Peptides against a protein of PDB entry 7SID. Designs and how they scored, part 54

Target 1, 151 residues: chain A of PDB entry 7SID
Amino acid sequence: LHMYLMLLKELPGEEYPLPMEDVLELLKPLSNVCSLYRRDQDVCKTILNHVLHVVKNLGQSNMDSENTRDAQGQFLTVIGAFWHLTKERKYIFSVRMALVNCLKTLLEADPYSKWAILNVMGKDFPVNEVFTQFLADNHHQVRMLAAESIN

## One batch from the design tools (peptide; made by RFdiffusion4, then SolubleMPNN)

Design b2_p16_5_s1 (from b2_p16_5, 10 letters changed)
Fold by OpenDDE base, seed 1:
Structure b2_p16_5_s1 (fold): chain B 151 residues (1-151), chain A 16 residues (1-16)
Amino acid sequence: as target 1 above (151 residues)
Amino acid sequence: SMEEELRKQQEAILTE
């Protein structure tokens, strides 16, 4: 886990994008890691903070590529799962803060949710619609972060 | 097939 998180942390951001093939390779084990540590709030927070760089890479890539679609799909699958577990009140505010930051970054890359759509249990939820739900979060800091990001 | 794999991945997270 620690080695993987370290690699994820060192992923270049928007200014230095990686080839989509490399991004995809890093995303392949992500769902498994999330599954194993879904109950660990600190690990989940760390994962969400690190995958922010992945979002930046995805936003700059050519949308008409199989690898891009695959990478987007794997990323959105995990984000969708975290969102669902958040709705089930499985995550504390600090994890939700990290999730909102991910969603904010997605909105910056795809403001109209052309590709940023969360599919959870067969249902589609555009990120722009999902994001607005955090405006009513029980924790004031989460609401404030969401409110700052919507403008 | 890709969609099915992604579904399985998500299910693993949601049911763990």
Scores: peptide ipSAE 0.662, ipTM 0.942, DockQ to the pose 0.884
Fold by OpenDDE base, seed 5:
Structure b2_p16_5_s1 (fold): chain B 151 residues (1-151), chain A 16 residues (1-16)
Amino acid sequence: as target 1 above (151 residues)
Amino acid sequence: SMEEELRKQQEAILTE
């Protein structure tokens, strides 16, 4: 786990994007890691913080490539799962903060949710609609972070 | 299909 998280953390951001093939290889173990540690709040927070780099890479890639769509799908699958578990009140505020940051970054890359759509249990939820739900979060810091993203 | 693979991945997270 530690080695994987380290590699995930070292993913370059917007100015130096990785080839999509490399991004895809890094994303392959992600869902498995999330499933194993879904009950560990610290690990979930760490994962969400590190995948911010992935969002930046995905937003600058060629959207017409199959590898891009595959990478987007794998990433959105995990984000959708974390969002669903948040709706089930499984995560403390610090994890929700990290999730909001991911959603914020997605909105910056795709303001109209052309590709940033969460599919959970067969239903589609555009990120711009999902994001507004955090404006009513029970924790004030989560609400503040969500509101900041709209301003 | 890719969609089916992604669904299985998500299900694994949600059912753990």
Scores: peptide ipSAE 0.660, ipTM 0.943, DockQ to the pose 0.891
Fold by OpenDDE base, seed 3:
Structure b2_p16_5_s1 (fold): chain B 151 residues (1-151), chain A 16 residues (1-16)
Amino acid sequence: as target 1 above (151 residues)
Amino acid sequence: SMEEELRKQQEAILTE
């Protein structure tokens, strides 16, 4: 786990995007890791903080590529799961703040949610609509972070 | 399909 998290942390930003093939390799274990540690708040927060770099890489790719669609799908699957678990009140504010940052980064890459759509249990939720829900979060820091992201 | 695989992956995360 820690080696994988370190790898995520060291991922280059948008200025130095990785080949999509490398992004895919990095994403392959992600869902499994999330599944195993879904109850660990600190691990979930760390994962969410580190996958910000993945979003930056996805935004620089060819949207019509099969590999791009695959990478986007794998990433959005995890984000959708974390969002759903947040709706079920499974995560503390620090994890929700990390999730808001991920959603903010997604909006920067896809402000109109053309591809940034969370599919959860067969239903589609555009990220721009999902993001606004955090403006009404129970924790003031989460609300503030969400508000700052819009301004 | 890849879509089906993604669905299964998400279900695994969502399972209690």
Scores: peptide ipSAE 0.661, ipTM 0.942, DockQ to the pose 0.910; fails the geometry check
Fold by OpenDDE base, seed 4:
Formats: sequence, structure tokens, C-alpha cells
Structure b2_p16_5_s1 (fold): chain B 151 residues (1-151), chain A 16 residues (1-16)
Amino acid sequence: as target 1 above (151 residues)
Amino acid sequence: SMEEELRKQQEAILTE
């Protein structure tokens, strides 16, 4: 886990995008790691904070590439799962804050949710629609962060 | 298919 998280942390951001093939290789074990540590709030928060760099890479890549679609799918699968678990009240506010930051970054890369669509249990949820739900979050800091993201 | 694989991956997160 430590080595994997370190690799995610060191992923270059928007200024230095990685080849999509490299991004895909980093994303392949992500779902497995998330499944093993879904009950650990600190690990989940750390994962969400580190994958922010991945979103920036995905948003700048050629959308017509098969590897791009695969990488997007790998990433969105995890985000969708975390969102679902949030709806089930499994995560504390600090994890939800990290999730909102991920969704904010997705909206910046894809404002109209052309590819940023969460599929959970066979249903599609555009990120721009999902994001508005956090404006009504029970924790004031989550609401504030969500509100700042749209203004 | 890739879609089926992604579904299984997500199911693993939600069930684990």
C-alpha cells in the first residue's frame, strides 16, 4: 500500500501530463486497493487526495484513444464506489471533503460531464448532477467547499 | 468485456 500511494502522490499534474499508457498502468491496481481499505477513513482520504493528479492527466488526453477510455473507466469506477458509500453514510466529513475536491477537479476538466459520468449498479450519474448533492451535506465545511467550487 | 471487468471491480469495492 505504501509504495502504491507514493507512486500516486508523485504523479505529474497538468503541467507535465504522463502518457496515457503509464496512467493506465497506475490505475489498474486502484480498485483492488480501494476494496481492501474501504473501511479505513485515513487511507480513503489519502487515495482521494492523490488521485487528483490523475484527473488532470485524464482531462488533457485524446478522448478518442482506447487507453484513455479505459483509464477513465478505471478511475470513475472507484469514484462511483466512494460516492455510493458516501450516500450510505460510510465516510466522515474529511473523506467527503476529499471526494468533493475530486469532483471539483472533474468538473474543471469536463464541465458538461461528457465523459465524467459515474456508473453505479448499472445507472449513470453525471458528475455535475452528483456534485450539487454536496451543497446539502450535513457538515458545514463540506457545504462551503461545494459552494466555493461553483462560484 | 472491459465494461464487465469494471463492473466486477466496482462490485468488489462495494461488497468488500
Scores: peptide ipSAE 0.658, ipTM 0.942, DockQ to the pose 0.886

Design b2_p16_5_s2 (from b2_p16_5, 9 letters changed)
Fold by OpenDDE base, seed 2:
Structure b2_p16_5_s2 (fold): chain B 151 residues (1-151), chain A 16 residues (1-16)
Amino acid sequence: as target 1 above (151 residues)
Amino acid sequence: SMEEKLEEEQKRILEE
């Protein structure tokens, strides 16, 4: 786990996007890791913080590429799961804040939710719509973060 | 399909 998290952390930012092939390799184990540690708040927070780099890479890629669509799908699958679990009140505010940051970066990369759509249990939820829900979060810091992200 | 794979992956997370 920690080795994987370290690899995620060391990902180049938007200034130096990774080849999509490398992104795909990094995303392959992500769902499994999330599954195993979904109940660990600290791990979830760390994952969400580190995958921000992935979001930036995905936003810089050609949307028409099959590999890009695959990578986007894999990533959004995980984000959708985290969002769903958030709706079920499974995560503390620190995890939710990390999730908001992910959603913010998604919106920056795809403000019109062309590809940034969360599919959860067969239903589609555009990230822009999902994001607004955090404006009503029970924790003031989450609300503030969400509000600041809109501006 | 890719969609099926993604659905299964998400299911694993949600049902863990």
Scores: peptide ipSAE 0.577, ipTM 0.926, DockQ to the pose 0.886
Fold by OpenDDE base, seed 3:
Structure b2_p16_5_s2 (fold): chain B 151 residues (1-151), chain A 16 residues (1-16)
Amino acid sequence: as target 1 above (151 residues)
Amino acid sequence: SMEEKLEEEQKRILEE
């Protein structure tokens, strides 16, 4: 786990995006890691904070590429799961903060949710609509972060 | 298919 998290943390920034093939390889174990540690708040927060760099890589790619769609799908699958578990009140505010940051970054790359759509249990939820729900979060810091992201 | 694999991956996260 720690080695994988380190790899996520050390991802290049937006200025030096990874080849899509490398992004795919990095994303392959992500769902498994999330499954194993879904109950560990600290690990979930760490994962969400580190995958921010993945979002930046996805935003710089060709939207018509099969590899891009695959990478986006794998990433959004995990984000959708975290969002669903958030709705079920499984995560503390610090994890929700990290999730909001991920959603914010997605909206920066895709303001109109052309590809940034969460599919959960067969239903589609555009990230821009999902994001607005955090404006009513029970924790003030989450609400503030969400509000700041609107402007 | 890719969609089926993604659904199974998400299901694993939600069920464990």
Scores: peptide ipSAE 0.577, ipTM 0.925, DockQ to the pose 0.888
Fold by OpenDDE base, seed 5:
Structure b2_p16_5_s2 (fold): chain B 151 residues (1-151), chain A 16 residues (1-16)
Amino acid sequence: as target 1 above (151 residues)
Amino acid sequence: SMEEKLEEEQKRILEE
């Protein structure tokens, strides 16, 4: 786990995007790691913080590439799962804040939700729609973070 | 399909 998280942490931002092939290799273990540690709040927060770099890389890639679509799908699958578990009240505020940051970054990369759509159990949820729900979060810091992202 | 694979991956996370 720690070795994988270290690799994920070292992913370059939008200024120096990695080749999509390299991004795909890093994303392959992600769903398995999330599955194994879904009940560990600290690990989930760490994962969400590190995958911010993935969003930045995806936003700078050729959207017509099959590899780009594959990477987007793998990433959004994990985000969708974390969002669903959040709705089931499985995550503390610090994890939800990390998730909001991911959603914010997605909206910055895709303001019109062309590809930033969460599919959960066969249903589609545009990220902008998902994001607005955090304006009503039970924790004041989460609401504040969500509100700041809209302004 | 790719979509089916992604659904299976998500299912593993949600049902773990």
Scores: peptide ipSAE 0.574, ipTM 0.925, DockQ to the pose 0.881
Fold by OpenDDE base, seed 4:
Structure b2_p16_5_s2 (fold): chain B 151 residues (1-151), chain A 16 residues (1-16)
Amino acid sequence: as target 1 above (151 residues)
Amino acid sequence: SMEEKLEEEQKRILEE
């Protein structure tokens, strides 16, 4: 786990995009890691913070390629799961903060949710619509973060 | 399919 998280942490940002093939390799273990540690708030927070770099890489890629769609799918699957578990009140505010930051980054790359759509249990949820729900979060810091992200 | 694989992966996260 820690080695994997370290690799995610060292992922280059938007200024230095990785080849999509490398992004895919990094994403492959992600769902398994999330599954194993879904109840660990600190690990979930760390994962969400580190995958921000993945979003930045995805935003600069050719969206028409199969590899890009694959990477987007794998990433959005995990984000969708985190959002769903958030709706079930499984995560503390610090994890929700990290999730909002991830959603913010997605909206920066895709403001109208053309590709940033969360599919959870067979239903589609555009990220822009999902994001607005955090404006009504129970924790004030989450609401504030969501509000400033829209402005 | 890719969609089915992703659905299975998400299911594992949600059910464990």
Scores: peptide ipSAE 0.576, ipTM 0.925, DockQ to the pose 0.881

Design b2_p16_5_s3 (from b2_p16_5, 11 letters changed)
Fold by OpenDDE base, seed 5:
Formats: sequence, structure tokens, C-alpha cells
Structure b2_p16_5_s3 (fold): chain B 151 residues (1-151), chain A 16 residues (1-16)
Amino acid sequence: as target 1 above (151 residues)
Amino acid sequence: SMEKELQEQQQRILTD
């Protein structure tokens, strides 16, 4: 786990994106790791913080590539799952903060939600609509972070 | 299909 998390942390950002093939290789184990540690708040927070680099890489990729669509799908699958578990009140505010940061980064990469759509149990939820729900979060820091992302 | 595989991956996260 720790070795994998270290690799995620060291992903290049928007300025120096990795080849999409390399991004895919790093994303392949992600869903399994999330499944194993879904109840560990600290691990979930760490994962969400590290995958911010993935979003930055995806935003700079060729959207016409099959590999790009695959990478986007794998990433959005995990984000959708964490969003769903958040709605079920499974995560503390610090994890929700990390999730909002991911959603914020997604909106910056795809302001019109052309590809940034969460599919959860067969239903589609555009990220812009999902994001507005955090404006009414029970924790003030989460609301503030969400509000800052609008401006 | 890839979509089906992704759905199965998501379901594992939601049920474990």
C-alpha cells in the first residue's frame, strides 16, 4: 500500500503530464486499494489527495484517445464511489474536504462536464451538480471550500 | 465491456 501511495504522490502535475499509458498503469490498482481501505479515513484522505495529480494529467491529455477515456472512466469510478459513501455519511469532514478538492479540480479541467460525469449504480450525475451539494455540507470548512471554488 | 468492468469495480468499493 505505502509503495503504491508513494507512486501516486510522485505523479507529475499539469505542467509535465505523463504518457496516458503510464497513467493507466498507475490507475489499474486504484479501485482495489480503495475497496480494501474504504473504512480507513486516513487512507481514503491520502488517496484522494494523491489522485489530484491524476486529474491534472487527464486534463492535458488527448480526449480522442481510447486510453484517455479508459483512464477517465477508472478515475471517475472511484470518485463516484467515494461521493456515494459520503452521501451515506461514512466519511468525516477531512475526507469530504479532500473529495471537494478533487471535484474542484475536475471542474477546472472540464467546466462544462463533457466527460466529468459520475456514474453511480447506473445513474449519471454531472460533477457540477454534485459539487453544489457540498455548499450545504454540515461542516463549515467544507461549505467554505465549496464556496471558494465557485469564484 | 469496459463499462461493465468499471461497474463491477465500483460495486466492490461500495459493498466491502
Scores: peptide ipSAE 0.654, ipTM 0.941, DockQ to the pose 0.877
Fold by OpenDDE base, seed 4:
Structure b2_p16_5_s3 (fold): chain B 151 residues (1-151), chain A 16 residues (1-16)
Amino acid sequence: as target 1 above (151 residues)
Amino acid sequence: SMEKELQEQQQRILTD
């Protein structure tokens, strides 16, 4: 886990996007890690914070390839899971804050949710619609962060 | 398919 998190942390980000092949390799273990540590709030928060770099890489990609779609799918699958668990009230506000930041970054890259669509249990949820739900979050800091990110 | 694999991956997160 620690080695993986360190690797995610060291991603160069938006200014120096990685080849999609490298991004995909980094995303491959992600779902497994999330599954193993889904009950650990601190680990989940850390994961969400680190994958922001991945989101930036995905958003800067102009490639329409299988690898791009695969990478996007890998990432969105995890985000969708976190969102679902949030609705089930499994995550504290700090994790939800990190999730909102991920969603914000997605919206910046894809404001109209052309590709940023969460599929959860066979149903599609555009991120722009998902994001607005956090405007009504029970925690004031989450609402504030969401409000700052809109528009 | 990739879609099926992603669904299975997500399910593992949701059920563990």
Scores: peptide ipSAE 0.653, ipTM 0.941, DockQ to the pose 0.877
Fold by OpenDDE base, seed 1:
Structure b2_p16_5_s3 (fold): chain B 151 residues (1-151), chain A 16 residues (1-16)
Amino acid sequence: as target 1 above (151 residues)
Amino acid sequence: SMEKELQEQQQRILTD
């Protein structure tokens, strides 16, 4: 886990995007890691904070390739899961804050939700619609962060 | 096929 998290942390940001093939390789283990540590709030928060760099890389891709679609799918699968677990009240506010930041970054990269669509249990949820739900979050800091992101 | 695989991956997270 720690080695994987370090790799995510050291992932180059928007200024120095990685080849999509490399991004995809980093994303392949992600779902498994999330599954193993879904009950650990600190680990989940860390994961969400680190995958922000992945979103930036995905947003910089101007090519529509199979690898791009695969990478997007791998990422959105995890975000969708975290969103669903949030609805089930499995995550404390600090994790939800990190999730909102991920969604914010997605909206910046894809403001019209062309590809940023969460599929959960066979249903599609555009990120722009999902994001607005956090405006009604029970925690004031989450609401404030969401509101700030809309403006 | 890829979509199905992703759904299975997500399900593992949701039911772990």
Scores: peptide ipSAE 0.653, ipTM 0.941, DockQ to the pose 0.873
Fold by OpenDDE base, seed 3:
Structure b2_p16_5_s3 (fold): chain B 151 residues (1-151), chain A 16 residues (1-16)
Amino acid sequence: as target 1 above (151 residues)
Amino acid sequence: SMEKELQEQQQRILTD
């Protein structure tokens, strides 16, 4: 786990994107890691904070290739799961804060949710619609972060 | 399919 998290942390940002093939390889174990540590709030927060770099890499790609779609799909699968568990009140505010940051970054990359669509249990949820739900979050800091992201 | 794999991956995360 710690080795993988370190790799995520060291992922180059928007200015130095990795080839999509490398991004895809990094994303392959992500769902498994999330499934193993879904109950650990600190690990989930850390994962969400680190995958921000992945979003930045995905946002730099303008190619509609199979690798791009695959990478987007694997990433959105995890984000969708975290969002669903959030709706089930499984995560404390600090994890929700990290999730909002991920969604914010997604909106910056895809403001109109052309590809940033969360599919959860067979149903589609555009990120822009998902994001607005956090404006009504129970925790004031989450609401504030969500509101700030709209501006 | 890739879609099926993604669904299975997500289900593992969502399963208690």
Scores: peptide ipSAE 0.652, ipTM 0.940, DockQ to the pose 0.902

Design b2_p16_5_s4 (from b2_p16_5, 5 letters changed)
Fold by OpenDDE base, seed 5:
Structure b2_p16_5_s4 (fold): chain B 151 residues (1-151), chain A 16 residues (1-16)
Amino acid sequence: as target 1 above (151 residues)
Amino acid sequence: DREERLKKEQEAILKE
């Protein structure tokens, strides 16, 4: 786990994006890692913080390439799962804060939700629709972070 | 094929 998290942490940001092929290789184990540690709040928070770099890389890539679509799918699968578990009240506020930051970054990269759509259990949820739900979060810091992202 | 794979991966996260 720690070795993988270190690799994920070292992803460059928007300023120096990686080739999409390299991004894909790093995303391949992600869903498996998430499944193993879904009950560990600290690990989930760490994963969400590190995958922010993935969104930044995806936003700078050619959206028409097969590799880009594949990388988007891999990433959105995990985000959709974390969002669903959040709705089931499985995550504390610090994990939800990290998730809101991911959604904020997605909206910055794709303001009109052209590709930023979460599919959960066969249903599609545009990220802008998902994001607005955090304006009513039970924790004040989560609500504030969501509100700051809009204004 | 890809969509089905991603569905199974997501289910694995949700069922753990």
Scores: peptide ipSAE 0.705, ipTM 0.955, DockQ to the pose 0.886
Fold by OpenDDE base, seed 2:
Structure b2_p16_5_s4 (fold): chain B 151 residues (1-151), chain A 16 residues (1-16)
Amino acid sequence: as target 1 above (151 residues)
Amino acid sequence: DREERLKKEQEAILKE
């Protein structure tokens, strides 16, 4: 786990995006890791914080690329799961904060939700719609973060 | 194929 998290953390930022092939390879194990540690709040927060770099890479890539679509799908699968678990009140505010940051980054990369759509249990949820829900979060810091992200 | 795989992966997360 820690080795994987280290790899995610060391991903280049938007200024120097990784080849999509490399991004895809890093995302392949992600769902498995998330499944194993979904109950660990700290691990989930860490994962969400680290994948922010991945989001930036995804947003700069050509949507018509097969690898890009694959990578986006891998990422959105996990984000969708985290969002769903959030709706089920499984995550504390710190994890939700990290999730909001991910969603914010997604919206910055795809403000019209062309590809940033969460599919959960067969239903599609555009990220802009999902993001709005955090404006009504029970925790004031989450609400504040969400509100700041809109401005 | 990809969609089905991703669906299974997501289900695996949600079932844990």
Scores: peptide ipSAE 0.707, ipTM 0.955, DockQ to the pose 0.882
Fold by OpenDDE base, seed 3:
Structure b2_p16_5_s4 (fold): chain B 151 residues (1-151), chain A 16 residues (1-16)
Amino acid sequence: as target 1 above (151 residues)
Amino acid sequence: DREERLKKEQEAILKE
């Protein structure tokens, strides 16, 4: 876990995007790690904070590429899961804050949710619609963060 | 294949 998290943390930013093949390789173990540590709030927060760099890479890729679609799918699978668990009130505010930041970054890359659609248990949820739900979050800091992202 | 794989991966997260 530590090595994987370190790898995520050390990902280059938007200015230096990774080849999509490298992004895919990095995303492959992500779901497994999330499944193992879904109950650890600190780990989940860390994961969400680190995958922000991945979103930046995804947003600048060729949407017509199969590799891009694969990477997007793998990423959205995890985000969808975290969102679902959030709906089940499994995560404290700090994790939800990190999730909002991920969703914000997704919306910056895809404002109209053309590809940023969360599929959870067979149902589609566009990220723009998902994002607005955090405007009504029980924690004021989460609401504030969500509101700041809209303006 | 991809969709099914991703589905199983998500289920693994949700059921863990």
Scores: peptide ipSAE 0.706, ipTM 0.955, DockQ to the pose 0.886
Fold by OpenDDE base, seed 1:
Structure b2_p16_5_s4 (fold): chain B 151 residues (1-151), chain A 16 residues (1-16)
Amino acid sequence: as target 1 above (151 residues)
Amino acid sequence: DREERLKKEQEAILKE
């Protein structure tokens, strides 16, 4: 876990985009890590904070390739799971804050949710629709962060 | 194939 988190942390941001092939390789083990540590709030927060760099890399991709679609799918699978668990009240506000930041970054890259669509249990949820739910979050800081993201 | 794989991965997260 720690080694993987270190790799995610050291992932270059938008200033130095990685080849999509490399992004995909980094995302492949992500779902497994999330499944093992879904109950650890600190680990989940850390994961969400680190994958922000991945989102930025995905957003800068100007080519629609198989690798791009694969990388998007891998990322959205995890975000969809975290969103679902959030709806089940499994995550404290600090994790939800990190999730909102991820969703914000997704919306910046894909404002109309052309590819940023969360599929959970066979149903599609565009991120722009999912994001609005955090405007009514029980924690004021989450609401404020969400509100700032759309203004 | 990819979609089915991702579905299984997500289920693994949700069932923990």
Scores: peptide ipSAE 0.705, ipTM 0.955, DockQ to the pose 0.879

Design b2_p16_6_s1 (from b2_p16_6, 9 letters changed)
Fold by OpenDDE base, seed 1:
Structure b2_p16_6_s1 (fold): chain B 151 residues (1-151), chain A 16 residues (1-16)
Amino acid sequence: as target 1 above (151 residues)
Amino acid sequence: SREEIRKWLEELTKSL
């Protein structure tokens, strides 16, 4: 886990985009890692903070490539899982804030949720619709962070 | 290589 998290942390941002093929390889095991540590709030927060770089890379890439679509799908699966567990009240506010940051970055890359759609339990949820739910979050800092993303 | 990275990550995941 430690080595994987370090690798995620070292991912380049939008200024130095990583080849999509490499992004895809890094994303493949992520779902399993998240599943194993779904109850560890600190690990989840760390993962969500680190995958921000992935979102930035996805936004800078050619969206028409097969690898891009595959990477998008794998990333959205992870975000969808975190959102689902958030709906089940499994995460503390600090994890939810990290998730909001991910969603914010997704909306910056895809404001109209053309590809940023979460599939959870067989249903599709556009990120722009999912994001609005955090405006009514129980924690004031989460609400404020969500509100800042709209303005 | 990309393949080496994949294998390493998969192996790491299995060990978690």
Scores: peptide ipSAE 0.022, ipTM 0.535, DockQ to the pose 0.472
Fold by OpenDDE base, seed 4:
Structure b2_p16_6_s1 (fold): chain B 151 residues (1-151), chain A 16 residues (1-16)
Amino acid sequence: as target 1 above (151 residues)
Amino acid sequence: SREEIRKWLEELTKSL
């Protein structure tokens, strides 16, 4: 886990994106890792913090390529799972903070939610719609973080 | 290489 997280952390930012093929290789095991540690708040927070680099890479890539769509799908599956568990009140505020940061970055890359759509339980939820729900979060710091994006 | 990274990641997930 630690080695995997290190690889995610070392991904370059939006100024120096990795080839999409390399991003795909890093994303392939992600869903399995997240599933194994879904009940560990600290691990979930760490994963969410590191996958921010993936979002930045996706935003700078050719959005029309098959590899890009594949990468988007794999990433959104993970984010959707975290969001779903958040709705079930399974995560503390610090994990929700990390999730909001991911969603914020997704909105920056896809403001109109053309591809940033979470599929949960067979239903589609655009990230812009999902994001607004955090404006009413029970924790003040989560609300504050969410509100920063609308200024 | 990309293939080496893939194999490493797969083995890592199996060991978790």
Scores: peptide ipSAE 0.022, ipTM 0.525, DockQ to the pose 0.501
Fold by OpenDDE base, seed 5:
Structure b2_p16_6_s1 (fold): chain B 151 residues (1-151), chain A 16 residues (1-16)
Amino acid sequence: as target 1 above (151 residues)
Amino acid sequence: SREEIRKWLEELTKSL
């Protein structure tokens, strides 16, 4: 886990994107890691903070490539899982804050939710629709973060 | 660096 988290942490930002092939390889074990540590709030927060770099990389890639679509799909699967567990009240506010930051970054990369669509239990949810739900979050800091993203 | 990440990915792939 430590080694994997270090890899995620070291991903470059939007200015210096990795080749999509490398991003894809990094994403492959992510779903499994998230599943194993889904009940560990600190690990989940750390993962969500680190995958912000993945979103930045995906936003700079050619959307017409098969590898880009594959990477986007794998990433969205992870975000969808975190969102689903959030709906079930499984995460504390700090984890939800990290998730909102991921969703915010996704919307910056894809404002019209052309590819940023979460599939949860066989249903599709555009990220912009998902994001607006955090405006009604029980914690004031989560609501404030969500509201700041709209302004 | 990108080169460092590549090497780490290779090692990670071997361990999985």
Scores: peptide ipSAE 0.019, ipTM 0.552, DockQ to the pose 0.286
Fold by OpenDDE base, seed 2:
Structure b2_p16_6_s1 (fold): chain B 151 residues (1-151), chain A 16 residues (1-16)
Amino acid sequence: as target 1 above (151 residues)
Amino acid sequence: SREEIRKWLEELTKSL
């Protein structure tokens, strides 16, 4: 886990995007890692913070690429899982903050949620609709972060 | 390299 997180942390940002093939390889184990540590708040927070770079890379790639669509799907599956657990009140505010940052980055890449759609329990939830729900979060910092994304 | 990353990740996944 720690080695994986270290690698994830070292991902280049928008300044130097990773090849989509590399992004895809990095995403392959992510779902499993998240599943194993879904109850660990610190690990979840760390994962969410590090995958921000992945989101940025996804937004810069050719949307018509099969690898891009595959990577997007894998990433959205993970985000959907975090969203689902958030709805079940399983995460503290710091984890929700990290999730909001991910959603914010997704919306920057896809403002109209053309591809940024979470599938949870067989239902589709556009990220823009999901994001607005954090404006009513119980924690003031989460609400503030969500509100800043609108401005 | 991509191949090195793949191998590393695969090994890591197995260890989880």
Scores: peptide ipSAE 0.023, ipTM 0.532, DockQ to the pose 0.566

